# Ledger of designs, part 87: peptides against a protein of PDB entry 4GMN

Target 1, 375 residues: chain A of PDB entry 4GMN
Amino acid sequence: RYANITLLALVTLASIGTDFQETLVKGNQGSRESPISAADEEWNGFDDADGDAMDVDQKSSSGEDQEEDYEEIDVKEDDEDDDDDSITSEMQADMERVVGADGTDDGDLEDLPTLRELIQTAVPQLIRLSNLPIDSDESLTIQSHALSALNNISWTISCLEFANGENANIHNAWYPTAKKIWRKTILPILEADSADLKLATQVTSLAWAVARVLHGETPTDGNPHRKFISLYHSSKQQAGGNSNSIEEPEDPFQGLGVKCIGVVGSLAHDPAPIEVNREVGVFLVTLLRQSNNVPPAEIVEALNQLFDIYGDEELACDKEVFWKDGFLKHLEEFLPKMRTLTKGIDKRTQPELRTRADEALLNLGRFVQYKKKHA

## One batch from the design tools (peptide; aimed at target 1 T18)

Design b2_p29_5 (made by RFdiffusion4)
Pose (drawn by RFdiffusion4):
Structure b2_p29_5 (pose): chain A 285 residues (1-30, 108-237, 251-375), chain P 29 residues (1-29)
Amino acid sequence: RYANITLLALVTLASIGTDFQETLVKGNQGDLEDLPTLRELIQTAVPQLIRLSNLPIDSDESLTIQSHALSALNNISWTISCLEFANGENANIHNAWYPTAKKIWRKTILPILEADSADLKLATQVTSLAWAVARVLHGETPTDGNPHRKFISLYHSSKQDPFQGLGVKCIGVVGSLAHDPAPIEVNREVGVFLVTLLRQSNNVPPAEIVEALNQLFDIYGDEELACDKEVFWKDGFLKHLEEFLPKMRTLTKGIDKRTQPELRTRADEALLNLGRFVQYKKKHA
Amino acid sequence: SFMEEVEETNLKYAREDFENMVETEEEEE
C-alpha cells in the first residue's frame, strides 16, 4: 500500500490543487456551495496536509511525505492566492480561507522555519508556501518569530527561468507581510531591505529588482497608512527611488526582449510604475 | 487608482508565475 496508499494520495491532492486554477479561468469565460472542490480542499484536504507536514521525519521516507505534503499545501495556497481579494472582492472565499491560511503559517511554516538547518530544497519549499499564504494575509500575517528576519537572512545566504529564483520568493513573501497593518518596525526592516536592494542593485538579478519594485509600490502607495509617514518619509525612501530611476532604465534595456520576453515587458511596467510613483509622493509632504 | 493597477498587475504576474512553476514540475516528472 505504501507507494500507492500514501504518496499517490498526496501527489493527486496536489494536482487537484494545480488544476482547480483552470476552473477559475474557464468558469469566468461563461457556503462554498458553488465550489465544492474548493470547499473540500479547504475543509477536508488541508487539515490532513498540515498534520502530515508537522510530523517527523524520523526517516527518509517520511522526509518524502513531508515534502509531498508541502507540495500540495503549496499548490492549493498558490491557486487560492490567485484570486482578487482587494476591496470586497471574492469575500465568501476569503472568509473560508483566511483562518486556515493562518493555521498553515503557525502550524507548518513557522515550526519548520524554527530549525534553521539544513536543506535548500526544503528551504525553497517553505518559502514558496509562505509567499502564497502571505499574499492573502497582507500584514495580518502573524508576526511571531519575527519571520521576516529569517526570510531576509535566507535571501542573502542563498546567495552563493528568472522568476523561479528563491531570492524572488524571499522578496515577495517578506514584502507581502509588510503591508499595512503590520507592526511599524517590521515594516521598517522589510522596507529597508527592499530599498537596500536598489541602492546595491549592482548585482541583484533583474527579476529580483522587478519584485522589489512591485512590493514597494504595493506597500507605500497610500499616504493614510502610518508606515508611509513613519517609514517611507521618516527614512527618506524617496531619494533612493529618485536615484534608482536612471539605474532602472539601463538594466531594463539590458534585457533581451527576444530572449526572454516576459521579464522584459514586466520590467518595462516596473520602470513605468517607478516613474509614476516618484511623481505621486513628490506631490505629498 | 494607482494601487488598483498595481494589484491587478501583481495578480496577473502571480497567475503567470504559478503556471510556469507547474510546467516546471511537469517537466521534472

Design b2_p29_5_s1 (made by RFdiffusion4, then SolubleMPNN; from b2_p29_5, 20 letters changed)
Fold by OpenDDE base, seed 2:
Structure b2_p29_5_s1 (fold): chain B 375 residues (1-375), chain A 29 residues (1-29)
Amino acid sequence: as target 1 above (375 residues)
Amino acid sequence: SFQDEIRKQILEQERERFKREVEQQRKLA
């Protein structure tokens, strides 16, 4: 009886985190029908479809492509009016304020009561529940649901813009809590070295969401970047051995490998220790060199992380790692491989993966040119 | 930064698109 109430509360908190995120996204993105992934699925990351889709001005080389008459399969939009009744008037008011908030610099959430209660009241309890001794299948289920709720909340917050002092009140309220999630939830689970790939995927997703806000200010205790690199390699070895169909996530970007890359990429940002940055940068560049054996989604993520980490020439990592370790040469040598990889993705069966690969290829060309200009 | 250069390129592309659209409308009028 108590367990069922706890589980229901955790599922409700996970749902609230998802609904809040979807509405923040709908508020920032005008009426583009993003495919609603089912509300019952753990939100594992925002597709960074920042509305600034780089208009790939593919100058039409006039190939006489034959008009193959693609029958417009009229996919009936079954407007299942998913009754928007889940959003409380208080949540809606908080979401409208977050989208419109010229953020005052004080970490005061007086104007955001729902978000305040999530951060101050709910998250500390979820951290406690995620860090309980596992002594039963029930305690494992509670941990999984607590991690799911923490994941959805952390991802939602990580989708807010914090650049240039935007949402500073939310950032300042979240920052100490994010560090607490890292130290009390993520690190203990990583240190337990569990062979449970489900738990590893959940904790890695949560770690990515937390690291997307903390970046190089993420606690370095126990060298977490090395643990996630080790987890990446271990996940590749296990997939080769046990033919237990770990259902490859339908979304190629939801894979444990992508999540590991996202975590370590985020951890390598300034002000990360230069040695942490180097170890991560070498890992990412090594994936590009070994690209024939790496899933395309992991290559896309590794490229994006490299652009973000090394996009600023004023940072110490540009001189001390990017230029010293010769990363530009590896990126330039990877361009023809990336073109081949991207062309190998079927637009019909994997349209999203193809779009993100085409973008990453474009950005790789731009990045190489940028770095050559700023050498 | 690279990100700033990309943002600047996007803004210039949008500006050139808008100029082309206005010029096309002016040829149809």
Scores: peptide ipSAE 0.333, ipTM 0.720, DockQ to the pose 0.025
OpenDDE base, seeds 1, 3, 4, 5: peptide ipSAE 0.326, 0.328, 0.326, 0.328; ipTM 0.716, 0.714, 0.715, 0.715

Design b2_p29_5_s2 (made by RFdiffusion4, then SolubleMPNN; from b2_p29_5, 19 letters changed)
Fold by OpenDDE base, seed 5:
Structure b2_p29_5_s2 (fold): chain B 375 residues (1-375), chain A 29 residues (1-29)
Amino acid sequence: as target 1 above (375 residues)
Amino acid sequence: SFQEEIRKRILEEEKERFRREVEQQEALA
């Protein structure tokens, strides 16, 4: 009973986070930060497949033919209005305020009650649930749902514009909580070295959402970038061996490889240590050099991360890594390969992948020209 | 930054699109 209520509450929190993200993406259509397709983690419904068929041994007692006149109980189909878990009017009002708020209001989320309750009340409980000892299938299920809810909330917040002091109240409220998610949820799971690829995918998705806000201010304790690079390589080795292809997610951008690239790219931003930036930059450039064996979605993500990390010539990483390690040459040599790769994507079967690849190709040409001008 | 150059270019392209849409509407009225 308590477990089912906790599970239902976690499912509801995950759904709220998804709907909130969809609404943010629709509202923020003016800011061309590519909608990182929300984790449409389609909540793969609880496979009710563990219908424990209690073989109720229906002892065939051949009792007599009483024609009980079953009165047709006119079961009024109560139209259970599937209360399509529509964004609550309060959550919609919070969204309208976030889109409309000139960031002049002080760091109190007084005007954003739903978001305040998510950050201050829900997230601390989800962090607690994600840290429970795994001693049963029930505790594993609770952890998974807590991670999904944290993922959806974190992704939603990461879709807000924080540049130029926009949404500064939300940023200031989220920032300490994001660091707490990193230290209390992400790092412990990464340190457990679990062979569970599902758990690894969930924690990596969450890590990406958190790192998209914290960037180079993400805690560097235990060299998490190396753990995600190792996870990237391990995931590629496992996929090649077992013909139990874990069904590559229907969305090529939801793959563990893309998520790993997104995390390490985000971790490499200023003010990250130059050695962290270098290790990530070399990893990303190496993917481009090996592009014949890399999924197109991972190439798109690796390019976008390289543009974001090295887009500013005033940053220390530009001089100490980008120019010093000769990254421009590798990007220029990759241009013809990217043109071939992009043209190989069928617009009919993979329209999103093709659109994002066309954009990344365009930006690669622009980036190479920009860097040549600012050399 | 490169991001600022891209944002500026996008904004210029959008302003030019909007100008063309307004000119087309004025030509139909």
Scores: peptide ipSAE 0.385, ipTM 0.782, DockQ to the pose 0.031
OpenDDE base, seeds 1, 2, 3, 4: peptide ipSAE 0.384, 0.383, 0.381, 0.379; ipTM 0.783, 0.781, 0.784, 0.782

Design b2_p29_5_s3 (made by RFdiffusion4, then SolubleMPNN; from b2_p29_5, 18 letters changed)
Fold by OpenDDE base, seed 2:
Formats: C-alpha cells, structure tokens, sequence
Structure b2_p29_5_s3 (fold): chain B 375 residues (1-375), chain A 29 residues (1-29)
C-alpha cells in the first residue's frame, strides 16, 4: 500500500515537472506572436489596363463528374480532451508568470508558490528517496522513479533562460538544491560503481540537467568529469560484448554516450579548474579525431559542447587550453570529415539527426572562422 | 558573443531533445 502511494506520488511529481515544460513552451510560443503589425502597405497595384480578352472558346467537355459519394466517415475525433487536469490553475499561473517575470534577484519565489513547493518540499524528499539503501526490487523501483522525477524537474528548470539575469529568482532558488542533488544523489550513485546501465543512464541524464545550471560551479569532489568519461568508455565496451543490444534509444540523442558528453561538457565551463577543462576538451577533441568509430549524435553533441566551452575568448580556457593545446587545428582537420559524416546521414530515416548534424556543421564552419578572426 | 549565440541555439535544441524524452517516457509508462 505505502509503496504504491509512493510510486504514484513519484509519477505525479515527474508529470508535474513535464507539464511545467509544456506550459513554458506554449507560453514562449504565445510571446513570439507579438503581432508583427503587418503594416499592410497598400501596394497600389499598377493599373495595367487594356489587355484584349482573347476569347479562347475552351469547349466545356461536360465530364460527368461522378460525385463518388465519399461517405465522410465522421471520424468522431473523440477529442478525448484528456484534459489532464494535472495542470492546476496555480501551476498555469506560475508558468505564465515565469514567461513574463522581470526576475527579482533575491531567489524569492513568493509569486511562484507551486514551483517553490516543488523545489523546497518535493525535491528534498526525492533526494532522500533516491539515496535509500537498496535492499529489494521495490527499493530499486522507488529509486528509479525518484531519479525520473528529479530528472524531469531538473531538466525543466535547466530549459529556462538564465542568461542576462533572466529568471534569476528561479535560478537562485534552484542553485542550492541542484548542488544538493549533485552531492546527495548523483555522486553516491556514481561511486557505487553499479553495472546497471539503466541506473547509469538515469543518473547521467540527471547529472546533465543539474550540470547545465551549475556549469563549472558543479562540485568537483572526486573528479566527476573523469567518472563520466570512464562511464562513456565503459558503456562502449559493454555494448560491444553483450549481444543483448539494449535497443539503442529510438532517439540517438537520448543515448548514454550523448548524455556523458553533455555532462562533461557542462562541467568544463567557466569557472571550472583549467585542468578539468583541459581533460574534457582533450576528450571531446579525441572523439572528433576518432569520429569513424563514434556515433554521429555523439559527434554533434561533442561539437556543441566544444562551441559552448570555447565560444568566449575572454575566458581563461581560451588561452590556456584552446590555443595552447592547438584545438583549432583539430577542428579545421575535422571539418571535411564532418561534411562527409553529415552527408552520410539519411534525411528520410534520421531527419532529426541530419538536421542537428547540418546545424553542427554550419556552426563548425562559423566557429573556425570566428577563432581565426580572434587568434 | 559567439558563445551567447551558440548557447541560445543549444538551449533550443536541448529543450526539443527533452520534449522528445518526455514524449518517450509517456509512451513507456
């Protein structure tokens, strides 16, 4: 009984985290419909007058249009409005405020009571549940659901814009909780050295979401970047040995390899120690050098991480790592390989992967030009 | 900066990735 209630509560918390994302996406679409006042400039069409009506007597061949009475199968769209009434009016009001809020810097969520309770009340309980002793299949299930809920909440929050002080109140409220997730959930699971690829994928997904907010301020205790690099390599070795191909996720960007790259890339951002940045940068550049043996989605992710890490010339990592370790040369040498790789992706069978590869190829060309200009 | 532009693009890509992850989770539940 208690287990089922706990599982239902965890599923509900995971759903709430996703509903926030959907509402944010809908709200952000609505804000993009700023009415471009189409000034209908009345293009005063030129009065071109007199063109002779050539009476082309096209004989009306009375084709008897057999009105084939297509019985309009009134597919009752049962709009099962699954009005998943899960979005309370309070949650909707909170999300409408997040999209419009000139965020106060104080980390006060007074105007966001649902999000406040999610961060302050729910997440600390999920952290506790994710860190319970594993002694049964039930405790493993509870941990998995707690990690799923933490993942969805953390990803949803990480998808907010925090640049230029946007959503600073949410950022400041989340930041200490994100550090707590890292220290109390992520690190203990990574240190347990479990051979469970499902658990490894869940914790790595969560780690990526958390690290996308904390960046280089992610706790460096126990060199987590090396643990995720090790996990990347270990996952490749396991996939090669057991013919139980865990069905590669239908989305190539949901793979453990991509998630590992995303985590370590995020961990390498300023103000990360230069040694951490260097180890991650060398790892990412090494993937590009070995691209013939690396899935295209991981190459796309590795490129995106390299662009994000080294896209600012004012950062210490630009001089001390990017230029000093000669990364530009490796990127230039990779550019023709990326063109070949991208062209090799079938647009019909993998449209998303092809689009993301085309974008990464475009950005690689732009990035190389940018770095050459700022050399 | 180039970083600001690329971060904005990456953020949009990651929002879309996570949207697809959520849709997949809903199909598996």
Amino acid sequence: as target 1 above (375 residues)
Amino acid sequence: SFQEEIRKQILEQERERFRREVEQQRKEA
Scores: peptide ipSAE 0.617, ipTM 0.955, DockQ to the pose 0.773
OpenDDE base, seeds 1, 3, 4, 5: peptide ipSAE 0.355, 0.605, 0.359, 0.357; ipTM 0.749, 0.952, 0.747, 0.748

Design b2_p29_5_s4 (made by RFdiffusion4, then SolubleMPNN; from b2_p29_5, 18 letters changed)
Fold by OpenDDE base, seed 2:
Structure b2_p29_5_s4 (fold): chain B 375 residues (1-375), chain A 29 residues (1-29)
Amino acid sequence: as target 1 above (375 residues)
Amino acid sequence: SFREEVRKRILELEKERFRREVEQQRKLE
């Protein structure tokens, strides 16, 4: 009885975290008059403010481009108006306020009572449940659901804009809780060194969500970046040995390898120690050098992490790691490999992976030119 | 800045990734 109530409460908390995300997405769409889905904006990459669009001379080899009629996959929005009245009027009001709130630096969530209760009351209980002694299948189930709820909440919060002081109240309320999740939930599970790939995937997903907010301010106790790099390598070894391929998630970007890259990339941001940044940067660049043996989605994620980590020349890691360790040369040498990799992805069977690879290729070209200009 | 544009785009891609993760979780429940 208590277990079922606890599980129902955990599922409900996980749902609240997701409903919050959906309402954020809808709220962001409602503020843009044009329903340009974030997917349908052909991201023309970084506009160089100086108008020197370096025409990458695509030597158009005049192959007869058969205009294959791109049938617009009319994704019928099945307007299943499932008015799942699950979003309380209070949650909806909190969400409307989050989209419109001028970032008051006061970590007071007075205007966001539902989010306040989620962060201050629910999350500390989820942390406690994730730390229960594992002595039964029931305790494993409780831990898994607690991790799922923490994941969904943490991801939802990590999807808020915190740049330029936006949502500062939410950031300030979340930040100490995020550090507590890291120290009390993530680190103990990582230190237990379980062979459970499901648990490893759950904790790594949660770690990524938390690290997307904490960045280089993530607690460095026990060298967590090395643990996630080790987990990356261990996961590759296990997948090769047991023909129980845990069905690679249908989405290539949901793989444990991608999640490990996302975590370590996030951990390498300023103000991370230069040694942490270097170890992560070397790991990511090594994936590019070994790209023939790395899933395309992991290459895309590794590139995006490299662009974010090293996209600012004013950071100490630019001089002390990027330039000092010769990362530009490795990125330049990877350009032709990335073109081949991207072209090798079937647009019909993996349209999203292809689009994300095309974007990452474009960005790699632009990033290399940017870095050459700022050398 | 170039960095801000990168970060903004990465954030949107990660939002979309998380959206799909949620949709997949809901299909498994």
Scores: peptide ipSAE 0.379, ipTM 0.889, DockQ to the pose 0.782
OpenDDE base, seeds 1, 3, 4, 5: peptide ipSAE 0.377, 0.376, 0.347, 0.379; ipTM 0.887, 0.889, 0.880, 0.889; seeds 4, 5 fail the geometry check

Design b2_p29_6 (made by RFdiffusion4)
Pose (drawn by RFdiffusion4):
Structure b2_p29_6 (pose): chain A 285 residues (1-30, 108-237, 251-375), chain P 29 residues (1-29)
Amino acid sequence: RYANITLLALVTLASIGTDFQETLVKGNQGDLEDLPTLRELIQTAVPQLIRLSNLPIDSDESLTIQSHALSALNNISWTISCLEFANGENANIHNAWYPTAKKIWRKTILPILEADSADLKLATQVTSLAWAVARVLHGETPTDGNPHRKFISLYHSSKQDPFQGLGVKCIGVVGSLAHDPAPIEVNREVGVFLVTLLRQSNNVPPAEIVEALNQLFDIYGDEELACDKEVFWKDGFLKHLEEFLPKMRTLTKGIDKRTQPELRTRADEALLNLGRFVQYKKKHA
Amino acid sequence: AEEKAEEIEETAMKLEEEEINKRMEELAE
């Protein structure tokens, strides 16, 4: 039963997590009652995966169960975070998911992050899930063990396809949980790290630059948010952004459109947004 | 499976970038 009974169930639940994404796309070309697959994934499949993710790990075999359990949580969380939840969009699905996304964070991502040591493969798996969950949580994400500090240290230390880098994952997840209405100091730290990445862009992989610029635009583009005055202006983020604009232009042109296209076109949009961003605030005290 | 997971992550990042682009277009107005 072992190879069939347990591992097969997890790999399949994870595939179901991946393929539900195609239902969302194809569904568009044409209380989660209308989405039973998603309803069952959240209410039934996910609670068992959180349980499996928690348990030791006494043995290598259960080391694989944890990994597979994390793969399924990852795929589901990612696909769900592929939905628009800004404004009132997709509110039914948001209420079904948000508490569970909080549980995954508290019961899964956080205890694993508590014991620093030792794996890179596993450290990569938790950050990917945490990034998926924080894309929905947006600073409503729990601030307990000061997780942003741990993901920040994970970025620098793991310094030793451009968008699959672990560093990109560290930027995204720390950037996502620093949106409003997060603790203003948590935001200050994360914002400082994201800006420092630009000041010292001398050696940062281009994909990590694009993610840092997108995370900053995503955070400090609303003058009504306390952090726009309390951090963006109080710490003069604007100067580094104005100084980075020339540096950003050359690195973008340093990317072979032909080898490979996506990063190039994605970086073009960031510089474009970077220019527009430097203007909008330049207009606001 | 891993390839599909990577594809999902890439799609998610692109969607986020599209939202940010729309916000930046509105601000530029």

Design b2_p29_6_s1 (made by RFdiffusion4, then SolubleMPNN; from b2_p29_6, 15 letters changed)
Fold by OpenDDE base, seed 2:
Formats: C-alpha cells, sequence, structure tokens
Structure b2_p29_6_s1 (fold): chain B 375 residues (1-375), chain A 29 residues (1-29)
C-alpha cells in the first residue's frame, strides 16, 4: 500500500518533469514539433534540433557555391492533440515566466513557486529514494522510478538557456541540487558496478542531464569520466555476447553508448581539469578513428561534443589538448569518412539520424575550416 | 562486499587509464 502510493507519486513527478519540458519546447520552438514522448516514458534527451550551427562568420572566401538542392522533406507529424490537461495553470504560468523573464541575478525562485517546490521539496526526496538499500524487488522499482523522476526534472532544467546569465535564478537554485544528485545518486550507483544495464542506462541518462548544466564544474571525485568510458566499453562487449538483445532503442540516440558520450563530453567542458579534458578528447577522437565499428549516432554525438568542447580558442583545452595532441588532423582525415557514413544512412528508415548526421557533417566541415584559419 | 567492489573498481579504473594512455600514444604517432 505505501509502495503503491510512493510509485504513483514518483510517476506523477516524472510526468510533471516531462510536462514542464513540453511547455518549454512549445514556448521556445514556435514551429518545430518535437516528438512527444508519452508522459509515462522517461524523457531521455532533448534533440537540440535548433543546434545553433556555429555561425562561424564565413566572411571571406568566395568559393563557388555548388547549391546541391536538398529537397526539404516536410515530415508532417500528425498532430494527435491528446489534450492531456496535466499542465496546471500554475505550471504553465511559471513556464511562461521562465521564457519571458529577463535574467534576475537572485537565486530566489519567488516568482516560480512550482519550480521551487520541485527543486527544494521533491528532488531531495527523490535523491533519498534513489539511495534506499536494495533489499527487495520493491526497492529496485522505487529506485528506478526515483531515477526516472530525477531524469525528467534534470533534463527539463538542462533545456533552459543559462548562457550569458539567462535564467540565473533557476541555475543558482538548481546548481547545488544538481551537485547533490551527482554525489548522492549518480556516483554511488556507478560505484556499485551493477551488471544491470537498465540501471546503468537510467543513471547515465540522469548523469548526462546533470552534466549538461554543471559541465566542467561537475564533481571530479572518483574520476567519473573514466567510469562512463569504462561503461561505454563494457556495453559494447556485452551486446556482442548475450543474445538477450536489450532491444536496441528504436531511437539510435537513446542508446547507452550515445549517453556515455554525452556525459563524458559534458564533463570535459571548461573548467574541467586538462587531464580530464584530454582523456575525454582522446576517447572521442579515437571513436572517429575507429568509426567503421561505431554506430552512426555515437559518431554524431562524439562530433557535437568535440565541437562544443573545442569551439572556443580562448579556452586552455584548445592549446593544451586540441592543438598539442593534433586533433585537427584526425578531424580532417575523418571528413571523407563522415561524408560516406552520412550518405549511407537511409532517409526513409532513419530520417532523424540522417538529418543529425547531415548537420554534424556540415558542422565538421565548418569546424575544420575554422580551426585551419585560426592555426 | 564493499572492499571487493572497491578493489574491482580500482582495477577497472586502472585498466581504463592504461587503455587511455595507449590511445594517447597512438594519437601522438
Amino acid sequence: as target 1 above (375 residues)
Amino acid sequence: LEEKSNELQKLGLKREQERINEKMEELAK
């Protein structure tokens, strides 16, 4: 009886996290319908479909524009208006305030009471529930649902813009809680080294969402980047042996491999220790070198992470890792392989993977040109 | 149990560091 009430509360908190995300997406994206994950599904990532193609100010080179006319396939998503009135008028009003709020510097969520209660009241309980002693199938179920609720909340918050001091009040309220999730939920589960790939996937998804906000300020205690790299390799070894096909997620970007790349990429951002950045950068560049044996979605994610980590030439990692370890050569040598890989993806069977691969290929070309100009 | 988990984890992290170092040497060539 108490367990069922706890589970219902955890599912409700997970749904609230998703509903906030949907409201934020609808508020920011006036025109791009992101596929609605079912309210009961663990939201496993935001498609940065508005990946700001790094507007590398291509001022100067008058190279001949071969306009290859790529027909925009207008994928009409069918508007199944399942008006699940789950978004309370208070939650909607809070999200409208988040989208409209000029960055007030005070970490006080006075004007965001729902989000405040979510961060200050709900999340600390979810952290506690995720750390229960595992002594029964009931405790495993509670942990899983607590992780799903933490995941959805953390992903939703990670979709907010925090650059240039935007949403600073939310960032300041979330930051200590995100560190607490990392230290109290993520690290203990990673340290337990369970052979449970479901639990590993859940904790890695949560770790990615948390690391998307904390970046290089993520606690480095116990070298978590190495644990996720180890998990990446372990996941590849297990997929080859046990014919219990964990059904490869229908979405190639929901794979444990992609999530591991996303986590370690996020952990490598400034102000991460240069040693952490180097180990991650070498891991990512090694995936590109071994691309014949790497899923396309993992290549796309590894490229995006490399662009984000090494896009700024003012960062210490640009000089001490990118240039020093000769990453430009590896990226340039990968360009023809990426073109072949991208062209090999069927637009009919894997439209999203193809789109994201086309974008990553474009960005790789731009990034290589940028780095060559700034050498 | 905790001591064995910690020993296995240390062994795993050591192997991962060795693998990273080997890859760094491979990239430097």
Scores: peptide ipSAE 0.020, ipTM 0.526, DockQ to the pose 0.025
OpenDDE base, seeds 1, 3, 4, 5: peptide ipSAE 0.017, 0.016, 0.015, 0.016; ipTM 0.583, 0.579, 0.565, 0.586; seed 3 fails the geometry check

Design b2_p29_6_s2 (made by RFdiffusion4, then SolubleMPNN; from b2_p29_6, 17 letters changed)
Fold by OpenDDE base, seed 3:
Structure b2_p29_6_s2 (fold): chain B 375 residues (1-375), chain A 29 residues (1-29)
Amino acid sequence: as target 1 above (375 residues)
Amino acid sequence: LEQKQKELEKRGLDLQQERIQKKMDELAK
């Protein structure tokens, strides 16, 4: 009984996470024209109009008072507030610089009470539910639903613009929670080395959503980029052997391989450690070198990640990785292969993949020209 | 729900591509 209620609540939270995207997108589109006070869109909760009042006849069964002495298991909430104050004063000062000259926006979501409740109330409970011991199919189902809810919330937030100090209040409110999702949900599941590809896909999707906001500020403890690279390789080995129809997602960009690339690409952004950037960059360039055996969608994602990571010449990774490890040569050598690959995609059967590949090919040409000019 | 999740992830991917495209258009100037 309790599990069914928990599952319903998780499904509801996962739905709220998706529906909230529509509201945020309308709000962000509206904020470009006029400050539409998001206050007056009454969240029309489900009109339970069809509340057929089932007259639950309260049959007074006089069942005997067995005083089962429920020993209060004093679950000491060891609030290990590991205030890992490892936000170096430099990171804090750089956060204060990225937040422009407007005041200490302490992530006060006074104007966004629903988002505040999602971040402050719902997400901590979802993290807890995602960390339950897996001892039954029921606990696995709860974890899966908690991960789905976290995924939907995290993806929704990752669809906001945070560049140039936009939505700084939301960013600041989400940032510590995103780190908590990473440390308490994502890392433990990655470390459990589960052969469950469904769970791996869910955690990788969540990791991508979180890493799309945290980028190079994603916690580097335990070298998570290596775990995702390992997962990428393991997923390829399994797909080649067992004809178990892991239904290749109808969308080629929803594959575990693409998600792994998206995660590690996001993790490699400045201010990520140069060695993390290098390992990711080498992985991505290696996919291009091995492109004959790599799905086109993964090539598109790998290219886009390379453009994003190495698109700024002022970053340390440009000199220390891109130029030092000779990435330009590999990109230039890949251009003719990318042209062939892109032309091989049927526009009629895979229009999205073709469009994204045409774009990535165009950008690869531009990127190679840019890097040659700035050599 | 699973469909809505896929739509959400797709939107996130589209926005990523738009961001990357904008960056690439800036580098081309």
Scores: peptide ipSAE 0.537, ipTM 0.940, DockQ to the pose 0.846
OpenDDE base, seeds 1, 2, 4, 5: peptide ipSAE 0.533, 0.536, 0.528, 0.523; ipTM 0.939, 0.940, 0.938, 0.936

Design b2_p29_6_s3 (made by RFdiffusion4, then SolubleMPNN; from b2_p29_6, 19 letters changed)
Fold by OpenDDE base, seed 3:
Structure b2_p29_6_s3 (fold): chain B 375 residues (1-375), chain A 29 residues (1-29)
Amino acid sequence: as target 1 above (375 residues)
Amino acid sequence: LQQKQAELEKRGLDLQQRRIQRRMDELAA
């Protein structure tokens, strides 16, 4: 009884995290409707070319179309009560404020009470539930649902813009909680070295969401980047042996390999220790060198991470890692391989993967050109 | 739940790509 109520509550919290994202998307669409200035395109009137009115007398054939009395089958639209998991008016108002908030002041979520309650009350409970001793299938189920709720919340928050001081209040409220998720949920699960690939995938997804906000400020205790690199390699070794049991996710970007790359890439950003950056950078460049044996989605993610990590020449990692370890040469040598890889993706069967690969190829060309100009 | 999670992660990837694209446009200027 208590477990079922706990599971229902966890499912509800995981849904709420999604509903916040949907509201953010709707609000961000509404704000990007800048009034298209109706440029009065003076529709220059098409000149009245004098084309002769040929009087074609087409005949009046009086076909007696039979009034077939189509019985209006009153298809009762069963109002499927779409359980429109109706974003509460308070959640809607919070998300409208997040989308519309120019830089409101420090760390206080006074204006965002639902988000505050989510971060301050719900997330600390989810962290506790994710860190319960595993002694039963019921405790595993609770952990999995707690991880799913933490994942959805963390991904939703990671979809906010925090660059240039945007959403600083939310960032400041989330930041200590994100570090707590990392230290109390992610690290303990990674250190447990479980053979459970489902749990590994859940924790890696959560780690990616958290690391997308914390970046190089993610706690480096225990060298978590090495754990995710090891998990990447272990996942490849297992996939090669047991082809039957890992349903590769239908979405190639949902794979554990992509998630591992996303995590370690995010961890390698400034102000990460240069050795963390180097180990991650070498890992990513090594994937490009071994691209014949790497799924295209992982190559796309590895490229995107490399562009993001090394896109700033003022950062210490540019001089100490990118240039020092000769990454430009590897990127340049990879360009023709990336063109071949991208062209090999069928647009009909994998349209998203193709689009993301076309973009990554374009950016690789630009990035290589930029780095050559700034050499 | 799993579908909703995948949609969130996909949105996160889309935003990441847009961020990277903006940065690449800045570097090309």
Scores: peptide ipSAE 0.504, ipTM 0.928, DockQ to the pose 0.856
OpenDDE base, seeds 1, 2, 4, 5: peptide ipSAE 0.502, 0.502, 0.495, 0.502; ipTM 0.928, 0.928, 0.926, 0.928

